# Peptides against a protein of PDB entry 6DSZ, part 328

Target 1, 361 residues: chain A of PDB entry 6DSZ
Amino acid sequence: NYVVTAQKPTAVNGCVTGHFTSAEDLNLLIAKNTRLEIYVVTAEGLRPVKEVGMYGKIAVMELFRPKGESKDLLFILTAKYNACILEYKQSGESIDIITRAHGNVQDRIGRPSETGIIGIIDPECRMIGLRLYDGLFKVIPLDRDNKELKAFNIRLEELHVIDVKFLYGCQAPTICFVYQDPQGRHVKTYEVSLREKEFNKGPWKQENVEAEASMVIAVPEPFGGAIIIGQESITYHNGDKYLAIAPPIIKQSTIVCHNRVDPNGSRYLLGDMEGRLFMLLLEKEEQMDGTVTLKDLRVELLGETSIAECLTYLDNGVVFVGSRLGDSQLVKLNVDSNEQGSYVVAMETFTNLGPIVDMCV

## One batch from the design tools (peptide; made by RFdiffusion4, then SolubleMPNN)

Design b2_p28_7_s4 (from b2_p28_7, 16 letters changed)
Fold by OpenDDE base, seed 4:
Structure b2_p28_7_s4 (fold): chain B 361 residues (1-361), chain A 28 residues (1-28)
Amino acid sequence: as target 1 above (361 residues)
Amino acid sequence: SAKEAERKRKEEEEREFLEKLVEALKKK
């Protein structure tokens, strides 16, 4: 009996922050292949609460809070297309992760997208959207009482979607996506009709964005709209306002991940392939009518970290840097720069032992 | 409640920290 002590996966492929264990607790959730690690963020650091084995590699992990929930629920999609909604329950010292809903969302027909699985949740928790296959957008309606996740497909005319998000502040669920066609990369929006199970024309589009536009960030109210991140440029569009910047510093390495720092979407962390950590700043302009508009975009170099697969702001300037290629880190943002002009200090490093190659022996 | 007061305090401290950081970055 060779007890192959299965080394626990150490490479991080996803992370999310929210209030999963309680309304008051700040949690860090880390996806490491098939493993979900749940921590409570404390002044003393990360306190481990629970580790959960999943029946497949975690491909999507998102926290969301439906109306009438006191704490966040967790949506997980595996690489085998098993979807679940998880709830944390604690009764005294007993901790249970409850499956509130589950389903398999695999289609028998479809080309799996080369850019992998994308999963997004409507900010108003009306639906989950999935880009699993080229030319299809899968919708899972969110129903509080439904234990079975039912999905339907809407056909996308745009076959090569690069990234997609739900927009904020939309009467109907609205997606914004970057897609590629023979003419280049473009941004488009669609409204998603749950009733008719179709796309309606979205509020705006932008043709011929940067050729290497790779990420969409949905911006909360009051700004609304989306940020499109390319290799050379960062653009904002909300239907009424367009703004683009091309800071030379981002040309040095491709931005690969992002995370929203504040609820109003004024600040984002950006990580590049060289492990540089940036802050993207949305400068506000207050109009005479009390509306807030975007005045400017600014990118500032904070410092250097491990190469981030995912970033999540915790609290008090602490950031978790989830790394697949290197060691994951807890880093502290400081108001004062060090002698090298860095605003980042590593607090803790989590050794990455490399990918567990599933040797199917 | 005491919990709500503590939450608000933390939110304010967080805001102040981020504002100071942004100000520092703007002066660079």
Scores: peptide ipSAE 0.519, ipTM 0.909, DockQ to the pose 0.817
Fold by OpenDDE base, seed 3:
Structure b2_p28_7_s4 (fold): chain B 361 residues (1-361), chain A 28 residues (1-28)
Amino acid sequence: as target 1 above (361 residues)
Amino acid sequence: SAKEAERKRKEEEEREFLEKLVEALKKK
């Protein structure tokens, strides 16, 4: 009897950090195809807590904290368009992952977008937004009492959305997205009316961004607005202020992932296709009226890691590098560079055995 | 609370670390 130890998937396709197990615990959640791994971040390293099998490949995994929740909830969307909101519950030694809400959000009509599934959550937890199909933006209203995730579609005039995020500090849920048309790539914003189930004009737009603009980062208050990452440039816009940088170092390889380090959005990690890890710095300027504005953007090379599919800052300068193409890593950021001028040291490496199709029947 | 004090201490230690890192990066 060869117990074929079904090799667990090792390729990481998503990671998030937050307070999922408790209000106090820092968690790392890792998506490996159909598997969700939950860790507690400790001074000794990653402590495994639970593994959860999902009914399909995890396409979206986002933590969010509705008003009045003590800890984060987890939104998952699978590649089969099964959506769920998960809650961690522990009763003594008994650990349970509870489905608070679920639903299938597949449409019978629509062209699946070439850039894949995008799922975003409004920072104020008013809704989930999904870009699943070209020319459609799906909205899932977040209601605490609703166990059934009901969605509706809003038509987008912009058929080729590259990336989309919800902005911070908006009275109404507001999306910011990069889209492509025959004239190039552009950034636009829309307010999402939950009541009317339509888009209203957003606070700002930026026409003719860099041709390879690929990512939107929503920036928290006090800065607000968004960062747009391209191949050659990084731009910031908040409706009132525009700033662009074109650091030569980012031209060498395409930035493919990002993660916010600071809660206020002053620092971000950036990963490129060569496995270079950067820090994006937002330099603040305090105005005489007490407003904080962006003074400058800087990009600094930290070092080299595995090619990141996803990045997440944990704590104490520890970063999880989730890799699909290579080994995932825990890396330490150091104040002092090594002999090679790197500020990154690998602490732990998680061997990637390749795409294991977890045949969880 | 002791937990809140510990949290604040950790947040401050982390801030100080990140500030030192950023200063080091700016000097490079």
Scores: peptide ipSAE 0.518, ipTM 0.909, DockQ to the pose 0.821
Fold by OpenDDE base, seed 2:
Structure b2_p28_7_s4 (fold): chain B 361 residues (1-361), chain A 28 residues (1-28)
Amino acid sequence: as target 1 above (361 residues)
Amino acid sequence: SAKEAERKRKEEEEREFLEKLVEALKKK
């Protein structure tokens, strides 16, 4: 009897950083198909804490901190539409991952979107938004007392949503999304009414963005607004200010992932399909009234890594590069470039053994 | 608390590092 020890998945399909184990611990959470790995970030490197098996492939993994929570909670949605909110609890040496809430959010009617599952959380933790099906936006209200994740759908007129985020600094939960119609790609905003279960007109829109606009980044205050990433351009819009750049360096390969470095959204990491790592810089201008506005956008090449499926800044210039196609890496950013002009040094490499072929037993 | 002071120190060290990196990148 050859016990074929089913090889554990090694390809990374998601990663997030936050304070999941405690308010003080910095954690790296890694999604590897059906497996969640939890690490504590230490000066010595990544300390493994727990591995958790999920009932399906992890499609969404987001940390969030509701008002009055001391540490982050974890939202997970699987490719089979099982949703849960997880909490880490430690009692002495005993470590438990507790399901605070769960639910299945699958609809009987709907076309699964070609761009896959999108899950987003309102920065004020009022709701979770899900784009699962064309022409529908699913809302999960965040209520502390609900052990069952209940959802409702709002109809979207825009059938082909490319990406969607919640904006920061909005009185009502407000989404910003890139969508495609016969005329091209556009950006639109909607306010989400929990009471009326409908969309209201959002604060701004931008028609006719770049044809290959693929990602929305919600920018925190004081800047607010959103960054739209395309193949050839990066644009910023907040309703009052519009700025676009077209750095030639980004035309060489498609940007496929991003991560915010600063809490204020002044710096982002960008990864492309060639494994190039960039920093996107938001240059501030302080007005006489004390308001901060965006002066300029800049993109700077840091170096080369494995092809990132996901990126997350940890601390002290350390970045986790989660790779699906290659080996995942811990890399260090350096102030001084090496002889090749790279600001990136690999610290640790995690071997990717390739896709688990589900041998149908 | 000592923990809060250590946290603030780490946050400052990180900010200073990132600022130096950005300034280095701007000079390239």
Scores: peptide ipSAE 0.512, ipTM 0.908, DockQ to the pose 0.866
Fold by OpenDDE base, seed 5:
Structure b2_p28_7_s4 (fold): chain B 361 residues (1-361), chain A 28 residues (1-28)
Amino acid sequence: as target 1 above (361 residues)
Amino acid sequence: SAKEAERKRKEEEEREFLEKLVEALKKK
C-alpha cells in the first residue's frame, strides 16, 4: 500500500482577513483548493493555528459577523455547491471547527454561469446571495437557529451577470451588479425582499458603463454606493453622485482583484495581471452640514508583487498576496519609496509548487 | 478596559501610518 502522501496544495484561490478565532485575534484564512489554512497575524508574522480539509474545492470563502456574535463566522461554498457556516471553537488547547449550518444549494435546472460561482453576504447579515446559474439569484436567509441552509431562487431578467455585491447602508438588502446585454454592459441595483421572495426596484442604475467593466466594490458608509472597475476606467456611483477616472496606468493591465484597507472604505488595494499593486484612494469632502461626500478618486502605483488571485490587508502596512500562478507573498508597504520608486517590499515568499494534479490512480 | 485602550491605540497607529503613506503618494 503506497500511501501516496498527497502533496498539500500551494496555489492560493482565496484569502480573507477577520476575527475568526476570537474577537481580539486578527486572522488570515487561506483557501488552497480543498484546504483551509487558519493563521493568527502577530507582530512576528503568521502563526499557524489550524488546517481544515473541506469536502470539495473552495469556491467562496467569506467572513461575516451576525448581530450578537462576538467573532466572525465563516461561510464556505464548494465548487460542488456544498454550503456551510463554520465557527471556530477553542477549549483550552483543543481546537475545533464547528459546522453551525450546512446545505447543498445545487439546482437541478439551470445553466452554470461561465464566469463561475459568485457568493456575497449582506453587510447586515440578513442573507447570503449566490449567482450560480444564469438568470437566477439564490438567496440563503441567515437565521441563527437554522442548522440547515435553505435557499430559494429569484429570477433575474439579466442573464449575463459579470459581478454582484450587496450594498452598505440599505434598509432592505440591496444588490448592485454589472451585467451584459446586446447593448453593452450596465450597472443595476435591486432590493431583495425576503418576505415576497422577489426583487424590487433598487435605488439607482447606470446604463452603458465601460464595455470591460468587470468588478463591483461595495463602499461602506459614509460614502455608500459602489465602485465599478473596468479596463480603462474606475467609476463611483451612489445614486446621487457619479465620478469616473481613466488613469492611463490601469490600461496597461487588467485589474483582477481588490481588497478594502480601511473600514470606512477610503482606501483599496488593487492587483492586476502583471502583478502590479495599486492603491485606490477615495478623497473625501466634508460639507458644512457634516455630510461626507466623495470629492475625487485617485489611483497610485505602490509596486510589484506576484500576480494576485486575492489580496488582503492585514495590519501595519502588511499585505498578503495570495497567488495561484506564482508564489504567494507577505509584503510590507513603506512610506518611503525605494530607488525604483516602489513602496512594496517582500517580507516572506511562499513557494507555489503548481496545481496538484490529482492523479486519480 | 486596558484591552480596549490598546486596540484603540493600534487603530490610531494604523491610521497614522496610512495617512503618511497617502501623503507620500500625493507628493509623487
Scores: peptide ipSAE 0.521, ipTM 0.910, DockQ to the pose 0.868

Design b2_p28_8_s1 (from b2_p28_8, 19 letters changed)
Fold by OpenDDE base, seed 3:
Structure b2_p28_8_s1 (fold): chain B 361 residues (1-361), chain A 28 residues (1-28)
Amino acid sequence: as target 1 above (361 residues)
Amino acid sequence: DEAARKAAEQEKAKLKEVLQELFEEEKL
């Protein structure tokens, strides 16, 4: 009897950082196919807290903190369209992951989008948005007392959404998205009416962005707006300010992931398909009236890592590099470059044994 | 080119400043 020890999945397909176990704990959450690994970030490294099996491949994993919650809640959507909101509870040594809400958000009719599942949460926690199918935007209203995640669809005229985010600082929940039509790629915004279950005209649009514009980053206040990342350019737009850069260094490889370093959105990590790690910097200009505006965008090469599927800044210049294709890493950012000009040092490497199909027996 | 060298040195100095700020903000 060969006991085939079912190898645990090692390929990372998502990671998030936040305060899930407590308000004080910094957590790293790692999605490995059907498994969620929960760590506490410590000065000594990653301390494992819990591993959770999910009823399907994790497609979306986002932390969010509704008003009046002391710690973050976790939204998970599986590739089978099972949605849940999870809460960490600890009582002494007893650890439980409680499902606060759940639902299946699959539609009977719809073309699954070729760019996969996108799940986003409104920064004010009014709703979850899902791009699951072409021409549809699914909304899950966030209500504290609702154990059943109810969703409705809003029709998108834009059939080929590339990426979508909720914007910050909007009176109504507002999405910003890159879409493709026969004329090229464009950026548009919509306000989402929960009451009317429709889109209203958003604050701004940008037609004819870069042909390979692939990612939207929602920028927190005071800047607001969004960053659009392409193959050759990085652009910022907030309705009033537009700024574009085309640093030659980003043309060498496609940027595939990003992570916000600062709560104010002044710095971002960027990872490309060659495993290059960049810092994107938003340079501020303080106006005489005390308003903060974007002065410039800057991209700096930090070094090389494993090819990131996801990045997350932890603490003390430590970055988790979640890799699907290679080994995941904890890397340290240094103030001074090494002899090779790299500001990145690998602290820990997590061997990727390849895509293990977690056969839940 | 001396101008290119100075520009690269200034860029490194600015990056160093940014990375220093990253470590200072977290000690609070």
Scores: peptide ipSAE 0.324, ipTM 0.803, DockQ to the pose 0.862
Fold by OpenDDE base, seed 5:
Structure b2_p28_8_s1 (fold): chain B 361 residues (1-361), chain A 28 residues (1-28)
Amino acid sequence: as target 1 above (361 residues)
Amino acid sequence: DEAARKAAEQEKAKLKEVLQELFEEEKL
């Protein structure tokens, strides 16, 4: 009996950084198909803590910290619509990943969206939002005492949502989304009423954005609002301020992933389909009343990496480049460019052995 | 073109400043 040691998945399909193991530890969590890898980020590199097998391919993986939690909780949604909230517990040398809550969020009726599963968490931890099916937005209210994840659907008039995020600094949970209709792509906002289980009119909308607008980034306070990334343009809108840039350098390849560097949303990493790594910069202007407004947007080329499926800034200019198509990398950002003008140095490379052919036995 | 060289030097200087700020904020 040859124990075919099932080769562990190596292709990365998601990554997130936060404080999962403790309030003090910086963690990198990596999704590799059905496997969750948990690392502690140290000055010496990534220290493995735990590997967890999930009951299905991880489709969403997000850290969040409910009010009065000392550390982050992990939301996972699988491709089979199994949802769970996980907590790390350590008791001496014993490490346990406990399920605080779970549920299946599959609908009996619905067209799975062509752009796949989107899962988002309200920054104030009031709810989880899921775009699973066309014309539906699923809401999971976050309740501490509930071990069963209950969800309800709100109907979306917009059938072709491309990307969606919760906005920051909103009195009610507010989504911002890019959608497509016969007239083009647009951005809209909705407030989510938990009480009435409906959408209310959001604070703003932007009709006729770039035809290839593909990603929404929710911007924290003090800026607020959202960044919309297209093929040719990057736009900002917060209801009061609109700004657009069209840097020629982004036209060469489609931006496919992003990650916030600063807690205040002043800087973002962007990765494209050619493995180029960019910094998106939000330049602030302080008004006489002490309000902070967006002055300008800039995009700077940092260098080249593996083609990122996901990016996450760790610490001290270290970035994890999660790759599905190539080798994942730890890269270091440098203050000074090399002779080729690159600010990126590969520190560690994680070999991608290619797609695990699930031999269904 | 000397103007293009100066522009590139200014962009590089701005990027350096941004990266310096990144490393300073993490040391605090």
Scores: peptide ipSAE 0.307, ipTM 0.798, DockQ to the pose 0.880; fails the geometry check
Fold by OpenDDE base, seed 4:
Structure b2_p28_8_s1 (fold): chain B 361 residues (1-361), chain A 28 residues (1-28)
Amino acid sequence: as target 1 above (361 residues)
Amino acid sequence: DEAARKAAEQEKAKLKEVLQELFEEEKL
């Protein structure tokens, strides 16, 4: 029996950045199928800290910091609907990944959504939201002392949700989502009542958005609201302000991933299906009352990379490009363009050996 | 055309400013 040591997966299907190992360390966490890789970001590059085998393909991976935690916790959901909250613990040279909480969130009845599993965390860490099945939104209340992740479902009238996020700066947890009906694609918001286990009317909606609107970005304060990314347009809405741009450059290839560069949500990285890397810029306008409003949206082409499945800004203009289809890259943003007009330089390339197709023989 | 060149130069200047700010914010 040749135990073919299954080659370690190399295709990246998710990445996140935060302070997982300590409050001071900047970490990059990479999901490669069933494998979680944990790195510390250093001036010399990525230092490997730990690799963790998960009990299934990682479908959701998000860092979050509940009140009174000194460092980020990691939420993972697998494709088999196993949920866990993980904590990094180091005691001298001993490194442990502790399961703070776990649960299975599978429903007995439901159609798995065609757009796959979506997992989101409320910015105030009140709950986790899951879109697993059409017509259902699953809520996991976050409680510090709860070792068992309990979930409940709220019925969504909107059966075909494309993307969903929690908004920032909301008194109650509020979701913003793109959905499709026979009339087209629309954006809607709902407040989530933990007490009543129902949706309340959200602060705003936008009917008849672009037909190919595919992504929601929740924008932090002071702007608040959301960015909706389509094939031809990028729109901002916060209930009071609406702004849309249609830069011709984004029509050439579909934007497929995004990452926030700064805590205030002024800048985002965007990646498209051709491996083009963009910066989305939110231009600020300070009002006389000290309120900050969005003046304009701008998209700038930075350069080309591997086709990103996920993007993560690290530090000092360094970006991790997680690729499923190609080689993952560590790239550097430069202030000045090269002779070809690119602001991107590859620092390191991580060979992708392709998906391990489990040939069921 | 000269107007398109000036617009492109202005866009590059703004991008440079944004990238400079990115590097300055991390040095603080």
Scores: peptide ipSAE 0.323, ipTM 0.801, DockQ to the pose 0.843
Fold by OpenDDE base, seed 1:
Structure b2_p28_8_s1 (fold): chain B 361 residues (1-361), chain A 28 residues (1-28)
Amino acid sequence: as target 1 above (361 residues)
Amino acid sequence: DEAARKAAEQEKAKLKEVLQELFEEEKL
């Protein structure tokens, strides 16, 4: 009996940072196909805490903290539309991952979207939003006492949503999305009514953005609004202010992932298809009334890494580069460039042995 | 530990300043 020890998947398809194990611990969570790996970030590096097997490929993995929780909860959606909310619980040496809620959110009718599954959480933890099918936005209301994840659909008039996020600082849950129609790509906002189970008009829209606009970044307060990343341009909009840059350096390769460095959204890491790592900077202008507005956007090349599927800033200039196509890396950002002009130094490399096709025989 | 949290917040603040300075120097 050759026990073919099924090699563990090594390709990273998602990563998140937060406080999952405790309020004080900084965690790195890594999705590798059906496996979730949980680490504590320490001064000495990544300390493994737990591995969790999921019933399907992880498609969405997001940390969120409901009001009155001391630590983050984990939302997972699988490619088979199994949703769960997980909690880390430690009791002495016993470590348990508790399922607080679960459900299947698959629809019997719908065209699966070509851009894949998108899952987002309202910053105020009022709901989870899912773009699974064209012309539908699925809402999961977040209730602490609800062990069964129930969802409803809202019809989207916009059939070809490219990316979607919840905005910050909105009285009602508000989505911002890039969509494509016959006239090009556009940005629109909708308020989500849980009561009426419908969309209301959002605070703003921007028609005719860049034709290859592919990502939405929701910007926290005090700036608010969103960043739209294209092939040639990066744009900011918050309803009152619009700003666009077209740095030639980003035109060389498509930006494919981003991660917020600062809680206030003043800096983001960007990764492209060539493994280039950038910093996006939001320059502030303080008004006489104490309001903060965006003055300018800047993009700086930090260096080169493995091709990122996901990025997460940890602490002290340490970044995890989750790679699907290459080796994942733990990298350090330096103040001074090396002789090659790079601000990036690899601290650790995690060998990727390629996609393990789980042949369910 | 509250001391460890404060130290981490201070190092994050310094890193923010340093990275800001880094990106300000490239404007010269």
Scores: peptide ipSAE 0.273, ipTM 0.644, DockQ to the pose 0.058

